# Ledger of designs, part 128: peptides against a protein of PDB entry 7BDX

Target 1, 212 residues: chain A of PDB entry 7BDX
Amino acid sequence: EMGAAACTLLWGVSSSEEVVKAILGGDKALKFFSITGQTMESFVKSLDGDVQELDSDESQFVFALAGIVTNVAAIACGREFLVNSSRVLLDTILQLLGDLKPGQCTKLKVLMLMSLYNVSINLKGLKYISESPGFIPLLWWLLSDPDAEVCLHVLRLVQSVVLEPEVFSKSASEFRSSLPLQRILAMSKSRNPRLQTAAQELLEDLRTLEHN

## One batch from the design tools (peptide; made by RFdiffusion4, then SolubleMPNN)

Design b2_p16_4_s2 (from b2_p16_4, 9 letters changed)
Fold by OpenDDE base, seed 1:
Structure b2_p16_4_s2 (fold): chain B 212 residues (1-212), chain C 212 residues (1-212), chain A 16 residues (1-16)
Amino acid sequence: as target 1 above (212 residues)
Amino acid sequence: as target 1 above (212 residues)
Amino acid sequence: SSIEENIRLVQELMYS
């Protein structure tokens, strides 16, 4: 209970750039983000058996941790810190996104995807996550999720890859050969306006890349 | 481990007024401070048997919680919040200060005393804590501590009472009858310059009140 | 999407 409450407050205040700088300026930041990854991993590993109530203190704790990572990654110095000093956390997030089944832990998936998208704003961050083993298969696995918000954030991450020529060129062959085009086309007809727009924009970006 | 790390970061960033406002502006603040009091109480109650290592994750957690309360009480809106909405936490801090033996949990005592001193900056806060049952006996109990930093923060709190005529007048009879004058005089000769100064200033304030 | 939009989305998820 207390840990979840404290992490939730820390998450809320981490929406400020000055708070992110304060978090990172201390000698405790490295330890915090190391334990964050371990805690998230332990939680996801515990899901295979017991129906953890989505509203449990533990789930709220992990949700708040993922929120903190997302807010840190939203800030330039936070992205630099994650890519330079917390790569294990990024690897953990990628692994956990692969380990979760479609429809499982939807809110956590959304926050983890948002954190990766925020990391992708930095070219060095985008390079790091896109060069991770199995990254392209992971994107398609995640895009198979029935949840519209999960799919939205996957499409945003895919767009970050497509919009960066240096990154896209390295994966272009695998990307084109495995692209779930019919799935993206179906999303462009979604009743969810955010998902519809993201899918349409991505399809336009992909068409532009085929003509160049 | 993770809870202690999160609370430690929250403590560090709570040194900013803007962060305190952000903590209090959310709908989670009341729950957080309620659980804070309970967590601190549970920790102190656990000390009677096992030598909890001063460097345990649990002790660090409680230390960080006490630090957060101190930082909140340092800000005007934080004092107002504590006195208006978290009186149970103030009562808990007073109770825990009474339950701890001289020399026990010195660092925690210091933070709790600092929080009460910060609350005493607000006249309504000073009235509330000074009107608490057994407050004067508690001050003398705490002043019997062998630790110079504990005694320093007790003297600062005593001075806050003495400097407020409306508060002091209500307790003046009990205060004068039980005043450990010889103990305060001994502290005015301390080798610790902060303790020495605080004791000297308090003695001067007390002399001024006897002549008026 | 702006950094501000990402912050807003995280806040919306916190209170949902």
Scores: peptide ipSAE 0.023, ipTM 0.764, DockQ to the pose 0.233
Fold by OpenDDE base, seed 5:
Structure b2_p16_4_s2 (fold): chain B 212 residues (1-212), chain C 212 residues (1-212), chain A 16 residues (1-16)
Amino acid sequence: as target 1 above (212 residues)
Amino acid sequence: as target 1 above (212 residues)
Amino acid sequence: SSIEENIRLVQELMYS
């Protein structure tokens, strides 16, 4: 309970750039983000048996942690810190996104995907994430999720890869060969306007790349 | 571990007025400070048997909580919040200061005393604290501590009472009758300059009040 | 900015 409350408050205040700088300027940031990864991993590993009540203190705690990472990654110095000093956390987030089944822990997935997207704003971050083992299969695994918000954030991350020629060129063959085109096409017809737009934009970007 | 890390970061960032405002502006502040009191109380109650390693995760967590309260109380709106909306926490801090033996949990005592001193900057806060049952005996109990920092912060809190005629007049008889004058005189001869100065100033203030 | 939108979305998720 207390940990969840403290972490939730920290999440809320981490929406400020100055707070992110204060978090990172301390000698404890490295340890915090290391333990964050471990805690998130432990939570996801605990899901295999019990329908953890999504509203449990533990769930709220992990949501707040993922929220903090997302907010840190929203700031330039935060992205730099994560990519330079907390790579293990990024690896953990990627792993956890792979371990979670479609429809499982939707809110956590969204937060983790948002964090990865924010990291992808930095070319160094995008390179690091996109060069991770199994990244392309992971994107498609995540895109199989029934949740529109999960799929939206996956599409945004895919778009970040596609829009960076230096990154896309390294994975273009695998990307094209495994692209769940029918799934993306279905999303471009979604009743969800955000999902529809994101899918349509991605399809347009992909078409542009095929003609070049 | 994770809770302690999160709370420690929150403590660090709570040194900012804007962060304190952000903490208090949320709908979760009341719950957070309520649970803070409970957590601190549980920690102190756990001490009766085992020499809790002062460097334990639990100790660090509670230190961070006390630090947050102190930092919140350092801000005008934070003092107002504590006195208006978190009186139970103030009562808890007073109780815990009474429950701790001389030399026990020195760092926690210092933080709690600093929080009370910060609250005492507000006349409403000073009134509330000084009107608490057993407040005068509590001050003298705390002043029996062998730690110079504990004693320093006690003297500062005593001075806050003495310097407010409206508050001091209500307890002046009890205060004068129970004053550990020999202890304060001994502190005025301390090798610790801070303690020496604080004791000397308090003695001067007391002399001034005796002649009026 | 995309950053502000991301912060907003995280806040929305916090209060949902």
Scores: peptide ipSAE 0.025, ipTM 0.760, DockQ to the pose 0.231
Fold by OpenDDE base, seed 2:
Structure b2_p16_4_s2 (fold): chain B 212 residues (1-212), chain C 212 residues (1-212), chain A 16 residues (1-16)
Amino acid sequence: as target 1 above (212 residues)
Amino acid sequence: as target 1 above (212 residues)
Amino acid sequence: SSIEENIRLVQELMYS
């Protein structure tokens, strides 16, 4: 309980760039983010056995940890830190996104996807994530989620890859051969206006790339 | 482990006034400080049975919580919050300072005493603490501690009472009758220069009050 | 900005 409360407060204040700098400027940052990945992994592994009440202190704690990672990745120095010094955490997030079933831990998935998207704002981060084993299949697995917010953030991450020619060129053949076009077309007709717009923009970007 | 790491980071960033304002501006501040008191109390109660390794994750967690309270109390809005909205936490700190034996949890005692001292900078806070049941006996109990830093912070808290005539007048009879003068005189001869100075200043302040 | 949008989205998730 107290851990979840403290972590939630830390998440809230980490929305400030100055707080992110203070977190990273300390000698404990590396250890903290190492343990963060392990804690998130342990939580996800525990879900295979027990119906953890999604509203448990443990779930709130892990959600807050994912929120901290997202807020750190929103800042330039935070992205630099994650990509240079905490790659294991990024690998863990990619793994956990693969381990979670469609509809499972929706809010956690969204924050993890947002963290990866934020890391992708840095070209070095985008390269690292996109070159991860099974990245393209993982995107399609995540896009099969019934949740509109999960799908929205997957589309945003896909868009980040597509908008960077240097990254897209390396995966273009796999991307073109496995693209769930019918799924994206269905999303372009979604009643969710954000999902609809994101799907439409991605389809336009893909069309532009096929003509070049 | 992760809770202690998160709480330690929160403590570190709480040295900023803006972070204290952010913590208190949230809807979770009251709950957080309520649970903080309970957590600290639970930890201290657990010490009566098990030789908790003082370097445990649990001890570090509680130490970080006490640090957060101290940092909050260092800021004007934080003092106002504690005195107006979190009196139970102040009562808990006073209780725990009484429950701990001389030489037990020295670092925790120091931070708790620092938090009370910081609260005492506000006249309303000083009144609240000084009017607490057993406050004067508690000061003398704490002054019996073999640790120089504990004794130093007790002397500073005593000085805060003595320097405020409105507060001192209410407890003057009890204070004069129970004052461990020999102990304070011994501290004025301490090899610790900070303790020596604090004891000497307090003795001068007390002499000034006797002549008026 | 991407940061402002991110902050907004995180807040929406936190209070949802």
Scores: peptide ipSAE 0.023, ipTM 0.759, DockQ to the pose 0.195
Fold by OpenDDE base, seed 4:
Structure b2_p16_4_s2 (fold): chain B 212 residues (1-212), chain C 212 residues (1-212), chain A 16 residues (1-16)
Amino acid sequence: as target 1 above (212 residues)
Amino acid sequence: as target 1 above (212 residues)
Amino acid sequence: SSIEENIRLVQELMYS
């Protein structure tokens, strides 16, 4: 209980750039993000047996941890820190996104995807994430999620790759050969306007790349 | 482990007034401070049996919680919040300061005393604390602590009472009759310069009140 | 900005 409450408050205040700088300026940031990855991994591994109630203190704690990572990754110095000093956490997030079943822990997936998207704003971060083994298959796996918000944030991450020629060129062959075009086309007709727009924009970006 | 790490980061960033405002501006502050009191109480109750290692994750967690309370109480809006909405936490801190043995959990005592001192900067807070049952005996009990920093922060809290005529007048008889004058005189000769100065100043303030 | 949008989305998830 207390840990979840403290973590939730830390998440809320981490929306400030000054707070992110304060978190990272201390000698405790490295340990915190190391334990964060381990805690998130332990939580996801515990899900295979018990229908953990979505409202559990443990779920709220992990949700807040993912929120903190997302807020840190929203700031330039936070992205730099994560890519330089917390690569294991990034690897863990990628792993957990693969380990979670479609429709499982939707809100957590959204925050993890947002954190990866935020990291991808930095070219160094985008390179690191996109060069991760199985990254492209992971994107398509995640795009099979029934949740529109999960799919939206997957499409945003795909767009980050597509919009960076230096990154996209390295994986363009695999990307083109495995692209779930019918799924993306279906999303461009979604009743969710955000998902619809993101899918439409990605389709336009992909068409532009095919003509170049 | 993770809870202690999160709480430690929250403590560090709570040194900012903006962070204190953000903590208090959320709907989660009440719950957080409620659980804080309970957690601190549970920790202190657990000490009676086991020599809990001072470096335990639990000790660090409670230490960070007390630090957060201290930082919140340092800010005017934080004092107002604690006095209006978290009186149970203040009562818990007073209780725990009584329950802890001399020399036990010295650093925790210091933070708790600092939090009470910070609350005492507000007249409403000072009134609330000073009107607590057994407050004067508690001050003298705490002043028996062998630790100079504990004694220093007790003397500061005593000074807050003495310097406020509206508060001191209500307890002046009990205060005068129970004052551990020899102990305070001994502290005025301490090798700790901060303790020495605080004891000397308090003795001067008390002499001024006897002549009025 | 992408940052403002991200902050907003995180807040929406926090209060949902």
Scores: peptide ipSAE 0.024, ipTM 0.770, DockQ to the pose 0.214

Design b2_p16_4_s3 (from b2_p16_4, 9 letters changed)
Fold by OpenDDE base, seed 1:
Structure b2_p16_4_s3 (fold): chain B 212 residues (1-212), chain C 212 residues (1-212), chain A 16 residues (1-16)
Amino acid sequence: as target 1 above (212 residues)
Amino acid sequence: as target 1 above (212 residues)
Amino acid sequence: SEIEENIKRVQELMYS
């Protein structure tokens, strides 16, 4: 309980750039983010059996951790820190996104995807995650999720890849051969306006790239 | 481990007034400080048996909690919050200071005393803690500690009482009758310059009050 | 900015 409460407060204040700088300026940051990945991994591994109640202190704690990572990744110095010093955490997030089933731990999945998107704003970060083994299959796996928010954030991450020519050129063949076009087209007709817009924009971007 | 790491980061960033405001501006603050007191109490109660290693994750966690309370109490809005909304936490700190033996949990004792001193900067806070049952005996109990830092912060808290006429007048009789004058005089000759100065200043303040 | 919107959204998820 106390850990979850403390971590929730830390999540709240980490929305500030100054707080992110303060977190990273100390000698504790490396250890914290190392243990963060391990804790998230341990939680996801525990899901295979009993329905851990989504409202448990443990789930709240892990959500807060993912929220902190997302907020850190929202800041330029935070992205640099993650990409330079916490690659294992990024690897863990990618792995966990692959390990989770469709509809499983939706909120956590959203937060993790948001963190990856934020990392992708940094070209070095985008290169790192997009060059991860199985990255493209992972995106399509995640896009099969029934949750609109999950799919939205997957589409945003896909768009980050598409909008960076250097990154996209390396994966273009695999991307084109595996693109779940029918799924994206279906999303462009979604009742969720954010998902609809994201799918439409991505389709437009893809059309532009095919004509070039 | 993760809880201690998160709490340590929160402690570090809580040195900022803006962070304290952010912590208190949310709906999570009340719960956090409620659980904080309970956690500290549980820790102190666990000390009666096995020598919990001072370097344990649990001890570090509790130290970080006490540090956060101290930092919150250092800020005007934080003092107001503690005095108005977290009196149980203040009561817990006072109780725990009484329950700890001389030389026991020195670092925690220092942090708790610093938090009380910070609260005492607010007249309402000073009134509240000084009117607590057994407050004066508690000060003398704590002043018997062999640790110079503990004694220093006790003397500072005593001075906060002495320098406030409205508060001191209410306790003046008990204060004069129970004052460990020989102990304070001994501290005025301490090799620790901070302790020496604090004891000298207090003795001067007391002499001034006896002549009035 | 998109970043500010993302930060806001992350904070909204804290209460959801």
Scores: peptide ipSAE 0.149, ipTM 0.814, DockQ to the pose 0.233
Fold by OpenDDE base, seed 4:
Structure b2_p16_4_s3 (fold): chain B 212 residues (1-212), chain C 212 residues (1-212), chain A 16 residues (1-16)
Amino acid sequence: as target 1 above (212 residues)
Amino acid sequence: as target 1 above (212 residues)
Amino acid sequence: SEIEENIKRVQELMYS
């Protein structure tokens, strides 16, 4: 209980850039983010057995951790820190996104995807995550999620790849051959306006790349 | 481990007034400080048995909690919050300071005493803690601690009482009859310059009150 | 900005 409460407060205050700088400026940051990855992994591994109630202290704790990572990744120095000093955490997030089934831990997926998207704002971050083994298949796996918010954040991450020629060129062949075009087209007809817009924009970006 | 790490980071960033405001501005603050008191109490109660290693995750967690309380109490709105909404926490801190033996959990005592001192900067806070049952005996109990830093923060708290006529007038009789004058005089000869100065200042303040 | 929107959304998720 107390850990989850403290972590939730830390999540809330980490929306401030100054707080992110304070977190990273100390000698505790490396340890914190190392343990964060382990904690998140432990939680996801525990899900295959007992359906831990979504409202458990453990779930809240992991959500708060994912929120903190997201808030850190929203800041330039935070992205630099994650890519330079917490690659294991990024790898863990990618792994966990693969381990979770469609519809499973939707809120956590959203937070993790948001963190990866924030990291992808940095070219170095985008390169790192996109060069991860199985990254493209992972995107399509995640895009099969029935949740519109999960799919939205996947599309945003796909867009970050597509909009960076240096990154896209490396994966272009795999991307084109495996692209779930019908799924994206279906999303462009979503009742969720954010998902609809994101899918439409991605389709336009993809068309532009095919004509170049 | 993760809880202690998160709480330690929260402690570090809570040195900012803006972070304190952010902590208190949410709906989680009341719950957090309620659980804080319970967690600290649970820890202190666990000490009478197995000497929990000072470096345990649990100890670090409780120290971080006490640090957060101290940082919150350093800010005017934080003091107001504690006195209005977290009186149970203040009562718990007073209780725990009484439950701990001289020389026991010195770092925690220092943090708790610092938090009470910060609360005592506010007249309402000072009134509240000084009107607590057994407050004067508690001060003398704490002043028997062999640790100079503990004693320093006790003397500072005593000084806050002495310097407020409205508060001191209520306890003046008990204070005068139970004052460990010889102990304070001994502290005025301490090799610790901060303790020496605090003891000397208190002795001067007490002399001024006896002549008025 | 997209970053500001993301931060806002993350905070919304905190209270959901």
Scores: peptide ipSAE 0.151, ipTM 0.814, DockQ to the pose 0.217
Fold by OpenDDE base, seed 2:
Structure b2_p16_4_s3 (fold): chain B 212 residues (1-212), chain C 212 residues (1-212), chain A 16 residues (1-16)
Amino acid sequence: as target 1 above (212 residues)
Amino acid sequence: as target 1 above (212 residues)
Amino acid sequence: SEIEENIKRVQELMYS
């Protein structure tokens, strides 16, 4: 209980750039983010056995951790820190996104996807994430999720790759051969206006790349 | 482990006034400080049974909680919040200071005493603390501690009372009858220069009050 | 900015 409350407060205040700088300027940042990855992994592994109520203190604690990572990645110095010094955490997030089934831990998936998207704002971060083993298959696995918010944030990651020619060119063959076009077309007709717009924009970006 | 790390980071960033305002501006502040008191109490109660290594994750977690309270009390709006909305936490801190034996949990005692001192900067806070049942006996109990830092922070609290005539007049009879003068005189000869100075200043303040 | 929108969305997720 107390851990979840403390971590939730830290999540809330980490929306400030100055707070992110204060977190990273300390000598404990590396250890904190290392343990964060381990804690998130332990939580996801525990889901196979116990029907952990999604609203448990443990779930809230892990959500807050994912929120902190997301907020750190929203700041330039935070992205640089994650990509340079906490790559294991990024690898863990990618792994956990693959380990979770469609519809499982939706809120955690959204936060993890948002953190990866924020990291992808830097070319160095985008390169690191996109060069991760199984990245393209992972995106398509995540697009099979029935949740519109999960799918929206996957499409945003896909768009980050597509909008960077240097990154897209490295994955273009795999991307074109495996693209779930029918799924993206279905999303472009979604009743969720954000998902609809993101899918339409991605389809336009992809068409532009085919003609160039 | 992860809870201690998160709470330690929250403690560090709570040194900022803006972070304190952000913590208090949220709808979760009341719950957080309520659970803080309960957690600190549970920790102190657990000490009677298990030789908890003072450097345990649990100890560090509780130290961080006490540090957060201290940092909140260092800010005017934080003092107002504690005195108006979290009196149970202040009562808990006073109780725990009484429950701990001399030499037990010295660092926690120092942090708790610092938090009370910070609250005492406001006349409303000073009145609330000084009117707590057993406050004067508690001060003398704490002055029996062999630790110079504990004694220093007790003397600072005593000085806060002595320097406020409205507060001192209410307690003057009990204060004069129970004052451990020999102990304070011994502290005025301490090799610790901060303790020595604090004891000398308090003795001067007390002499001034006897002649008025 | 896109970053500001992301921060806002993360805050929305915190209170959801």
Scores: peptide ipSAE 0.154, ipTM 0.815, DockQ to the pose 0.198; fails the geometry check
Fold by OpenDDE base, seed 3:
Structure b2_p16_4_s3 (fold): chain B 212 residues (1-212), chain C 212 residues (1-212), chain A 16 residues (1-16)
Amino acid sequence: as target 1 above (212 residues)
Amino acid sequence: as target 1 above (212 residues)
Amino acid sequence: SEIEENIKRVQELMYS
């Protein structure tokens, strides 16, 4: 109980750049983010056994951790820290996104995807994520999710790859051969305006790349 | 492990006024401070059984909680919040200071005493603490502690009472009749310069009050 | 900014 409450408060205050700097300025940041990855991994592995109530203190704790990572990644110094010093955490997030089934732990997926998107704002972060083993298959697997918000954040991450020529060129062949075009087209007709717009923009970006 | 790490980070960042405002600006502050008191109480009650290693994750967690309270009380809006909305927490801190034996949990005592001192900067806080049942006996009991830093913070809290005529007048008779003068005189000769100075200043303040 | 919007959205998820 108390751990979840404290971590939730840390999540809330981590929305401030000054708080992110304070988190990172301490000698405890490395340990914290190391344990964060381990904790998230342990939680996801525990889901295959008992249907842990998504509203449990444990779930809230893990959501808060994912939220903290996202907020840290929202700030330039936070992105730099994650990309340089917490690559194992990024690997863990990518792994866990692959381990969670479509429709499972939707809120956690959204937070993890948002964290990866924020990391992708840094060219070094984008390169690191996009060069991860199975990254492209992971994107398409995640895009099969029934949740519109999961799909939205996947499309945003795809767009980050597509808009960076240095990154896209390395994976262009695999990307083009495996692109779930019909799924993206269906999303461009979504009733969710954010998803609709993201899918339309991505389709436009892809068309531009095919003509160049 | 993760709870203690997260709470320790929250402790660290709570040294900022902006972070204190962020903690209090959320709808979770009341719950957090309620659970904080309960957690601290549970920890202190657990010490009578197993000699919990003072270096345990649980100890670190409770130290971080006490540190957060101290940091919140260091800021004007934090003091106002504690005095208005978290009086139960203040009662708990006073209770726990009475429950801990001389020489027991010295670091926790110091943090709790510092929190009360910070609260005492607010006149309403000082009034609330000083009107608590057994407050004067508690001060003298705490002043029997062998630790110089515990004694220092007790003397500072005593000084806060003595320097506020509205508060001191209510307890002056009890205060004068029970004052451990020989103990304070001994502290005025301490090798610890901070303790020495605090004891000397208090003796001077007391002399001034006897002449008025 | 896009970053500010992302931060806001993450905070909204805290209350969902």
Scores: peptide ipSAE 0.151, ipTM 0.814, DockQ to the pose 0.235

